# Designs tried in a protein design run: peptides against a protein of PDB entry 9GMZ. Part 15

Target 1, 343 residues: chain A of PDB entry 9GMZ
Amino acid sequence: TGFPLELLTRPATERLAYFENYTVAHPRLKEVYEILMRTIAEPAGASFIFVYGASGVGKTTLRLRVEQKLTELALPKLESDRARVPVVGIEAIAPESRYFNWKEYYTRALITLEEPLIDHKFDYGVRGISRDNFGKINVESKVVAPALRRALENALIHRHPDVFFVDEAQHFGKVASGYKLQDQLDCLKSLANMTGILHCLLGTYELLTFRNLSGQLSRRSVDIHFRRYCADSPEDVQAFKSVLLTFQQHLPLAETPNLVDHWEYFYERTLGCIGTLKDWLKRVLSDALDREATTITLKDLQKRALSVAQCQKMFKEIQEGERQLSETEADVQNLRSALGLGA

## One batch from the design tools (peptide; made by RFdiffusion4, then SolubleMPNN)

Design b1_p8_8_s4 (from b1_p8_8, 6 letters changed)
Fold by OpenDDE base, seed 5:
Formats: C-alpha cells, structure tokens, sequence
Structure b1_p8_8_s4 (fold): chain B 343 residues (1-343), chain A 8 residues (1-8)
C-alpha cells in the first residue's frame, strides 16, 4: 500500500508532512525496538541502557516510537495516577563551552517532565522555579545546578517514568581539560540510583567510551547496537532495497519514482543509514513539491545528496565504531577460549 | 514486504 491518493490534491505542506511523519519499520529498527521495549519492561537490575550507532541510522526515530508506545500502554493507568508521566525524553545539547552544561540539562529535563498539560503540578521546594500563567516552568538564572538536580530528582521520583531518554548523549563526554569523564558518569549513576529511574542514553559510537570507563556501569547497563545495513551482506542489501521500495511508494507524487534501480547510489550516499536516506528524500520531495513536479529524477536526487567528502567523514567514524565493537567481540571469544568453553 | 505502518 502506498500513500493516500487524496494527498495529490492537498497542499504541498500537507504532502510533505505526510512523508515526514511516515516511518519505515525496517528490520534493524524492529530488532532494536523489540530489544529496547523488552529491556524497559524487564530491566533486571539495570540502571542504564546504551543505544549506540552511526549518525543518521535512526536512533531518534527509535526513541520517538518507543516513547509513543510507552505512552499508549500507560494511558489506562494515567487516569488513576494523574501524577505519573509514562516516559520522558530529552536531547542533550552540545556545550557552547568545553564542558557539559549540567544546569541547562537539569532545566530542560524539568521543563520536559513538567509539561503545562500535567494537571497535578509539583512543588519543587526550590526558590526561583515557578510556573507562568500558561503552566510553563520558569527557572530563574539565580538557581544553581545542585538545586536544579534536587528538583529533578524529586520530580522524577514523583512522576516515576518507565524510562528517561537522553538523545545525543555523547555530549556528556564533552569535558574540559583537567576534568574526568568518570565524574560525568558518576553524576548520571547517582541520578539514576537516587530516583530509581531507568536511563536510556542514545548516541553515536562515542558512547562506547562510557561503556569502557566503568566496570560498574557495564554490570548495570544493557548495550544495544543499532547497526547500519552493510553492502557486503546480501540480506542487508535486500533489506535496504526493500526500504527504498517502501519510500518509493510513500512519496506523495503523481508518478512513482524509481528509487530501487538506483540502490547503489542511495547506498553510496547514506552508508546504509535509513535516517540519512529519509532526510535526503525529504529534501528532494520538498524541492519537487515547490516546483509542482509530478515525480523526482536522478538529477533531483543528486542536487540534495551528501557530498562524497561528507560521506567519507561519516564512513571513517562508522568504521572506528564498528572496529571497537569487533574488538570487544574478539575479546569475548578469546575469554571463552581461555576458559575452555570452546568456540 | 516491510510493514510500513509506523505513522506518528
């Protein structure tokens, strides 16, 4: 089934919004979704979930789909427990300075957790945290990071989400010279322990540094690798072609473009990352709609493709991440062999 | 056929 044909008579904004809101349930997304949902339901004493993978693999899409599902599952209980928030998700911001801004993190977390639509307002017991006439949280500049942390701890305990998502979590690794990355991890551990709330950190392969720094985190964390599709795997190539076919059917254009026949070019410029592919097609669709075009061509695709130089940079980062994971797998095999467990 | 049903 393709897009609703009625969209062809609708405004360009609505046609674009349809595609933006459309998600292909591709095999890797389904796999990591199932693992993540299972882990959230049964954390087995884990305090952290790490979801790592290439930029543009689809981590934000994964997060949003899990947030949606957890919200849907919680709806019947929210009628009786009006204080509960089923899930909270924030994006970590790249620091303007050489170190992660905890004050900003706590502020954003509080604002997200205590949305205006929540009927039961919480008193943080902190001077300078208030709500405006619209119920929006206002945090005065005078409020210090330790006070914001206490407010967030109390809010997380009171709202008791099933999971706290932090997207772009590699930004926690941005520490100034002389500071330890371990201190950032200890801060996160303390927040998870004090609140009893499961934290899920989503990010690039830079999150692997967090895995290696704390043997205590490794014991209390679940790792989920969100893999890209690899061209050396026939199964992955077929999955990637199937994604192209699906997008081809869901572009709200009068004439269905032939994307599948150009699969190698799409792979070259996305590195098997479906988020990168979707963003590319979104840009091309926007351009086509602006021109009132009936279809998209290879020339239209080429105009909005990532440059070869961009792809080469992204590929180097992917290769380094995949190498680190492969080394870990080899270490496991070496340990098994040394223990006499065999291959 | 990939299940395509994930709409926001």
Amino acid sequence: as target 1 above (343 residues)
Amino acid sequence: MLDTSLRK
Scores: peptide ipSAE 0.010, ipTM 0.472, DockQ to the pose 0.755
Fold by OpenDDE base, seed 4:
Structure b1_p8_8_s4 (fold): chain B 343 residues (1-343), chain A 8 residues (1-8)
Amino acid sequence: as target 1 above (343 residues)
Amino acid sequence: MLDTSLRK
């Protein structure tokens, strides 16, 4: 089924919003979604889930869909437990300074956890944290990071989400010279341990550095690799073409564009990353709607494509991440062989 | 809604 044909008579803003909200359930997304949902339901003593993959593979889409599903599943219980938040998700911000801003992180986490619609007011036990007349959290400038941490710990314990999501979590690795990445990991580990809340860190392959640095986190973590589609796999190529076919059917334009015939060009400029593809198509759709165009042309696609230089940079980052994973898999096999478990 | 329509 394609887009609702009634959208063709609707404003450009509604047509664009339809496509923005549309999600293709492609095989890799479905697989990772099922693994993640199962792991959240049955963490088996894990304190962390690491979801890593290429930039633009669709990790944010995965997070949002899981958040939506967990919220839907919790609705019947939320009627009886008005203090509970089913899920909390934030995006880690790249620090402008050389140091990760923990104060900002804790503040954003608290604000996200305490949505104004929660009827049950909670006292965080920290002076300088208040709610305004609209129920929005206000954090006074005098509140220090350790106090915000305690407030977040108390809030997480009280609200008891099934999982705490941190998107773009590779930004925790941006530590100033002289600080150990280990200290950041120990901080996160302590937060998870003190609250008993499962943390899910989503990010680029830079998250593998986190996995390798803490043998203790490794024992309490589940790893999920969100792979891109690879052109050397016929199955992956077919899946990528199927995604293009689905997107062309869901672009709210009078004439269905033929995206599938240009699959190689789409692959060249997305590296098999469906998030990158969707974002590209959003930009192109926006341009087409602004011009009241009936369809999308190759020229329209070329205008909004990533440059070859951008793709080359992204591909190098992907290759390095995939290499690190391949080496880790080889190390596991070597370990198994050394233990006498066989291949 | 996850469009599972790729079943064809």
Scores: peptide ipSAE 0.009, ipTM 0.499, DockQ to the pose 0.181
Fold by OpenDDE base, seed 1:
Structure b1_p8_8_s4 (fold): chain B 343 residues (1-343), chain A 8 residues (1-8)
Amino acid sequence: as target 1 above (343 residues)
Amino acid sequence: MLDTSLRK
């Protein structure tokens, strides 16, 4: 079971697109996917889901797969309820200032929520928000953040998505420390409460700092750790090798490259992050297709690998995040012991 | 266990 052999006669663009659209259903992705889908279906009074993990672990892939599944599950209901949107997903933007740009956030959320495929016109009740002839939302520059918030609240209530995804959500924390960060948390909490829409924030381990600042958010949040594969775990190493084998079979090249034999090198340059691995292989595949090569070599891999210095930096960030989580787990155990509940 | 592939 591999790529369709007919791709070998197709243009390089189609061969590359095949691989770009291909997802390996690796154990960690499956696990987090199932937890996330279950939590979305049964939030049990939660207003937030936090999905955190290393950069390049595959959070965006997870989001896209969940969005796809939620859309598929909603199709029968969408025939009767033309106003409903099954899911909405945005990416948070890094602030240019010490303040998060809420106006931009609300604008992007509205634009994403009101995609042109929805026949049902919605009146936002806000001057300066309109739809063009293609159904695309236009927001005039004069519209202020509080008005955009009201428009988004009304739109979320009306469209009633199963979940609102915010990718790169660590950017909410990249603001001035102290009371301003609390105000932002309260703003997000208020948006979720006012709309009744479950919010899923996906981000790096920097999201933990944001999550830990609000004891009230902790009471209404579910945490999901998207772990990388660890080389000190034989099971994780085997899973990582299996991912390499699967990618090897799905590279649309005339000769199947042997990726598995180089698993240690792949691990060294990806830190066990499958998203990083896939992006690396995409770059290498693109280069190979441009040269009309029959396969990829170790030299081709080396040309597109992350540098050792980049990997060392990324690894330090991962270790700090994993340490913080380990300390939290230890704190829970200590708390349980102190309460007499046992470990 | 061969990881099952999902197409987008």
Scores: peptide ipSAE 0.007, ipTM 0.465, DockQ to the pose 0.696
Fold by OpenDDE base, seed 2:
Structure b1_p8_8_s4 (fold): chain B 343 residues (1-343), chain A 8 residues (1-8)
Amino acid sequence: as target 1 above (343 residues)
Amino acid sequence: MLDTSLRK
């Protein structure tokens, strides 16, 4: 099924919004979605889930779809428990300094957790945290990080979400030393343990440093690798072509562009990352709508493509991440063999 | 054709 044909008579803003809100349920996204949903439902004593993969693979899309589904599943229970929030999700901010800003993190987490529309108001027990007339949380600048942590712990316990998502979680790793990274991981571990709330960290392959630093976190974590499509796999190439076919059917243009015939060029400039592909097509669609064009041409695609230099840099980062994962898997097999456990 | 079940 393609886009609704009625969109062709609608404003450019509505046509663009349709494509922006459209999600292709591609095989890798479905697989990771199913694993993540199952792990959230049955964490089996895990305190953390790590979801890692290339930039632009679709991790934020995954998070938003899981948040939506968890909210839908919780609706019957929310009628009886008006204090409950089914899920909370934040994006970690890159620190301006060499140190992660925990005060800002706790503030953003509290603001996100305490939705204005929640009927059951919670007393945070911390001076300088209030709600405005619109129900929005206000945190005074005088409130210190330890007090914000206590407020967040109490709020998480009271609201009892099924999971706490942190997107772009590699930003926790932007610290001057490995020691400081360990302290940050211990802080997150303590928050998860004190609240009993499952944490899901989504990020780039830089999250692999988190997995390797704490043997205690590894025992209480589930790892989920969100893979890109690889051109050396016939199945992955076919899946990527199928995504292109679906996107060309959902571009609200009078003439359906032939994206599939250019699959190698799309692969070259996206590295098999569907988020990167979607963002590229959004830019190209916006340009086409601004010109009132009937279709998208190769020239339009080339104008908004990532440069070869950008793709080369991104590919090196991906290869290093994929290499580290392969080495870790080999190390596990070597350990099992050394212990006399079969492969 | 890929499933559109994840569409918003």
Scores: peptide ipSAE 0.006, ipTM 0.449, DockQ to the pose 0.628; fails the geometry check

## One batch from the design tools (peptide; made by RFdiffusion4, then SolubleMPNN)

Design b1_p9_1_s1 (from b1_p9_1, 3 letters changed)
Fold by OpenDDE base, seed 2:
Structure b1_p9_1_s1 (fold): chain B 343 residues (1-343), chain A 9 residues (1-9)
Amino acid sequence: as target 1 above (343 residues)
Amino acid sequence: MPLESSVLP
């Protein structure tokens, strides 16, 4: 099954939007989705979920699909409980300074939690937080971070989402000292504990530093590794080729491009990361639609590819993350051996 | 939107 052929008569904007909204259900995404959905449904006393993997592996796509599914599952309950929000999702911003801006984080979380569609007035117990005539939250500049935290705690308790998502959560780790990193984790842990809301942090392998720094988080966290496809695995290569086949069938072009024959070039420039692949194809599709082209050529692909230098940098970051995980597995084996548990 | 995947034959 390919794209709806009617899209060929539609504006370029609709054709591009179709592809943007299209999601390939590749094996790694399905696996992580199932684990994440199960963990959200039955957290078993976990306060945190860590979803880590390469940049461009598809973590944001995973989040958005889970948010959609949780919203769909909550719809029957939302009719009876107008105060409830099924899910909250934010993206952590890279700090402009060596300090994480908690005031901005809490403000963004409050704004996201209190979308205009929520026709339930809530008193935050904080002066300088109001709703405008459109129901949008306004936070006055005078409101300090501790007051915003209390407002967010109260809002999370009142709205009771099944999960609070933080995408790009490695940005919490971009603090100049390990102590400040621990303080930030303790702040998040305290927020999760005070609200009873499960937090899901999605990010790069830099999130492993959070796992390792807090032996107390390890008891109340679930770890989900969102792996890339590896070229040394025949099964992973086959899965990657199947993703290319799916994408070529879902590019709304008059002539189906042969992406599969170029799988090695796609792998070279994506490192087996399906999000990177999708973003690349989106850029190439946009260029093709702007030219009213019937298909995508190798030259069109080359024009929008990541540079070899970018790929080399990304690959080093991936290798370091995969190494840290393999060391953790070795440490588990060493621990088992030291405990007299057979390997 | 449903999750779709094509498998190579």
Scores: peptide ipSAE 0.019, ipTM 0.678, DockQ to the pose 0.169
Fold by OpenDDE base, seed 5:
Structure b1_p9_1_s1 (fold): chain B 343 residues (1-343), chain A 9 residues (1-9)
Amino acid sequence: as target 1 above (343 residues)
Amino acid sequence: MPLESSVLP
């Protein structure tokens, strides 16, 4: 099935919003979704889930789909427990300074957890945290990070989400010395342990450095690798072409563009990352709608493509992450062999 | 949000 044909008579903003809100249920997304949903349902004493993969692989799309599903599953229970929030998700911000801003993190987490629409209010026990006349959380500048942490701990315990999502979580690891990075890991570990709330950190392969610094997290974490599609795998190439066909059918244009015939060019400029592909097509669609164009051309694609230099940089970052994982897999096999466990 | 997957014919 394609896009609703009625969209062709709708404003450009509605046509673009349709495509923005459209999600292709591609094989890697389904696989990671099923693993993540199972792990959230049965964490088996895990305190952390790490979801890592290339920039633009689709981690934010995965998060949003899991948040939606957890909300749907919780609806019958929310009628009886009006204090409960089924899921909370935030994006970690890259620090402007050399240090991660924990005060900002706790403030954003509290604002997200305590949405204005939640009927059941509780006292944080912290002076300078209040709700405005619109029910929005206000945090006074005088409130210090330890007080915000206590407020967040109490809020997480009271609201009892099934999981706490942190997107772009590689920003916890940026710019810290190894010692300061350990302190940040211990801070997150303490927050998860004190609240009993499962934390899911989504990020780039830079999360591997963060994950590996805490040998203790290995026993209480689940790792999920969100892989890109690889051109050396016939199955991955077919999956990537099927994604192109699906996007081709869901671009709200009068004439269906042929994306599949250009699959190699799409692969070259996305590295098999479906989020990068969607963002590219979104930019091209926006330009086409602004011109009232009936279709998109190869020239329209070329105008909005990532440069070869950008792709080469992204590819080096991917190769380094994939190498680190392959070495870890080889180390496990070597350890098994050395233990006399058959391969 | 529509969630679909197409297979190549």
Scores: peptide ipSAE 0.009, ipTM 0.611, DockQ to the pose 0.181
Fold by OpenDDE base, seed 4:
Structure b1_p9_1_s1 (fold): chain B 343 residues (1-343), chain A 9 residues (1-9)
Amino acid sequence: as target 1 above (343 residues)
Amino acid sequence: MPLESSVLP
């Protein structure tokens, strides 16, 4: 199936929005989606889920699809429980300062929990947090981080989401000199324990540092590796080509571009990361629509490709993360052998 | 929107 042909007569904004909202159900996304949905439904006493993988592998797409599905599944219950929020998702911001801004984090989390469409007003028990006439949360500048934390704890308990998502969660690791990453993990652990809400941290392979630092979090965490497609695997190459074919069919252009014949160039500039591929194609589609072009050419692709230097940097970060995972797998095998469990 | 996939023939 391709894009709706009626889009060819629609404004460039509608054509671009179609492609932006389009998601390919590629094998790795489907696998991680099924594992994540199952783990949210049956956390088995876990307080954390870690979803780690390369930048641009599709973690944000995964999050948004899970949020959509959890919202859809909760709709029948929300008719009876107007206080409930089925899911909450935020993106952790890279700190401008040398330390993670917990005040900003708690404020963003509170704002996200309190969408204006929620009829049931909640009292946070904190002075200087109010709703305006539009139902938007206002946090006064005088409200301190410990008070915002208590407000968030109370809001999470009252709204009782099935999961709290934090995207780009590697930014919790950006701690000032003299602060321990352990203290950040202890803050998150305390928030999960106090609220009883399952936390899902999505991020780069830098999240592996979080896993290794807290032997106490490891006992209450589920790990999900969102792998890229590897060029040394024939199955992964075939899956990557199938994704290119699907995107080729869903670009709302008069002439279908041949993306599949250029699969090696797409692989070189995406490292097998489907999010990076989608973002590249979005930029190229936007340029084509602005020119009223009938198709996309190799020259159009080259104009919006990541540079070789960017790809080399990203690949080095991926190789380091994949190496750390392989070492951890070897350590597990060594531990099993040392325990007499066999390989 | 549903998740869609095309497989190479």
Scores: peptide ipSAE 0.008, ipTM 0.598, DockQ to the pose 0.168
Fold by OpenDDE base, seed 1:
Structure b1_p9_1_s1 (fold): chain B 343 residues (1-343), chain A 9 residues (1-9)
Amino acid sequence: as target 1 above (343 residues)
Amino acid sequence: MPLESSVLP
């Protein structure tokens, strides 16, 4: 089953939007989705979930699918509890300085938490936080970070989301090394503990450095590794080819391109990351639609591909992350062996 | 291999 053939008569904007909104349910995405949904439903005293993996592996797609599902599951309860928000998701901003901007973080979190048209005016107990006539939160520039934190804590308690998502969470770790990073971890831990809201931090392998610095977070955290597809695994290669087959069927073009025959080139330029693949195909589709082309050519792919130098840089970052995880797994086995527990 | 300018079949 491919794209709706009616799209071929639709504007380029609708054809592109179809592909943008289309999600391939590939094995690694399903696996991580199921683990994440289970962990959100049954956190077992965890305050944090860490989802880490390569840039472009599909973490944002995972988040959006979980947000959608949590919203669908909450709908029957939202009819009775009009104050409830099922899920909140923000993106962490890269700090412009050696300091994380907590004021901006709390402001964005508060805005996102209150974006749903919730009929109930919430008093944040903080002067300079208001709602407009559309229910949109306005935060005056004079409001200080400790006041915004209290407002967010109160809002999270009142709205009671099943999870608080923070995408690009590696940006918490890009701050000055040492004592200040521990203070940030303690700040996040305190927010989760005071609100009782489960936090899910999604990020690159740089998130491991942040996770490893707090032996106290490790006791209250669940780790989820969102793996890429590896070319040395026949199963992973077959899964990657199946993703290409699915994408070629869902490109709203008059002639179905054969992406599968070029799987090695797609693998070379995506490193087995399905998000990178989707973004590449989206750029190529946009170019094809702008030209009113009937299909995609190899030349069109080459024009929008990541450079070999970009792929080599990304691959080194992936290898370092995968190495750190493999060392951690080996350390666990060594610890078990040293404790007299079977491997 | 030079990726010749073939149309994706």
Scores: peptide ipSAE 0.005, ipTM 0.458, DockQ to the pose 0.033

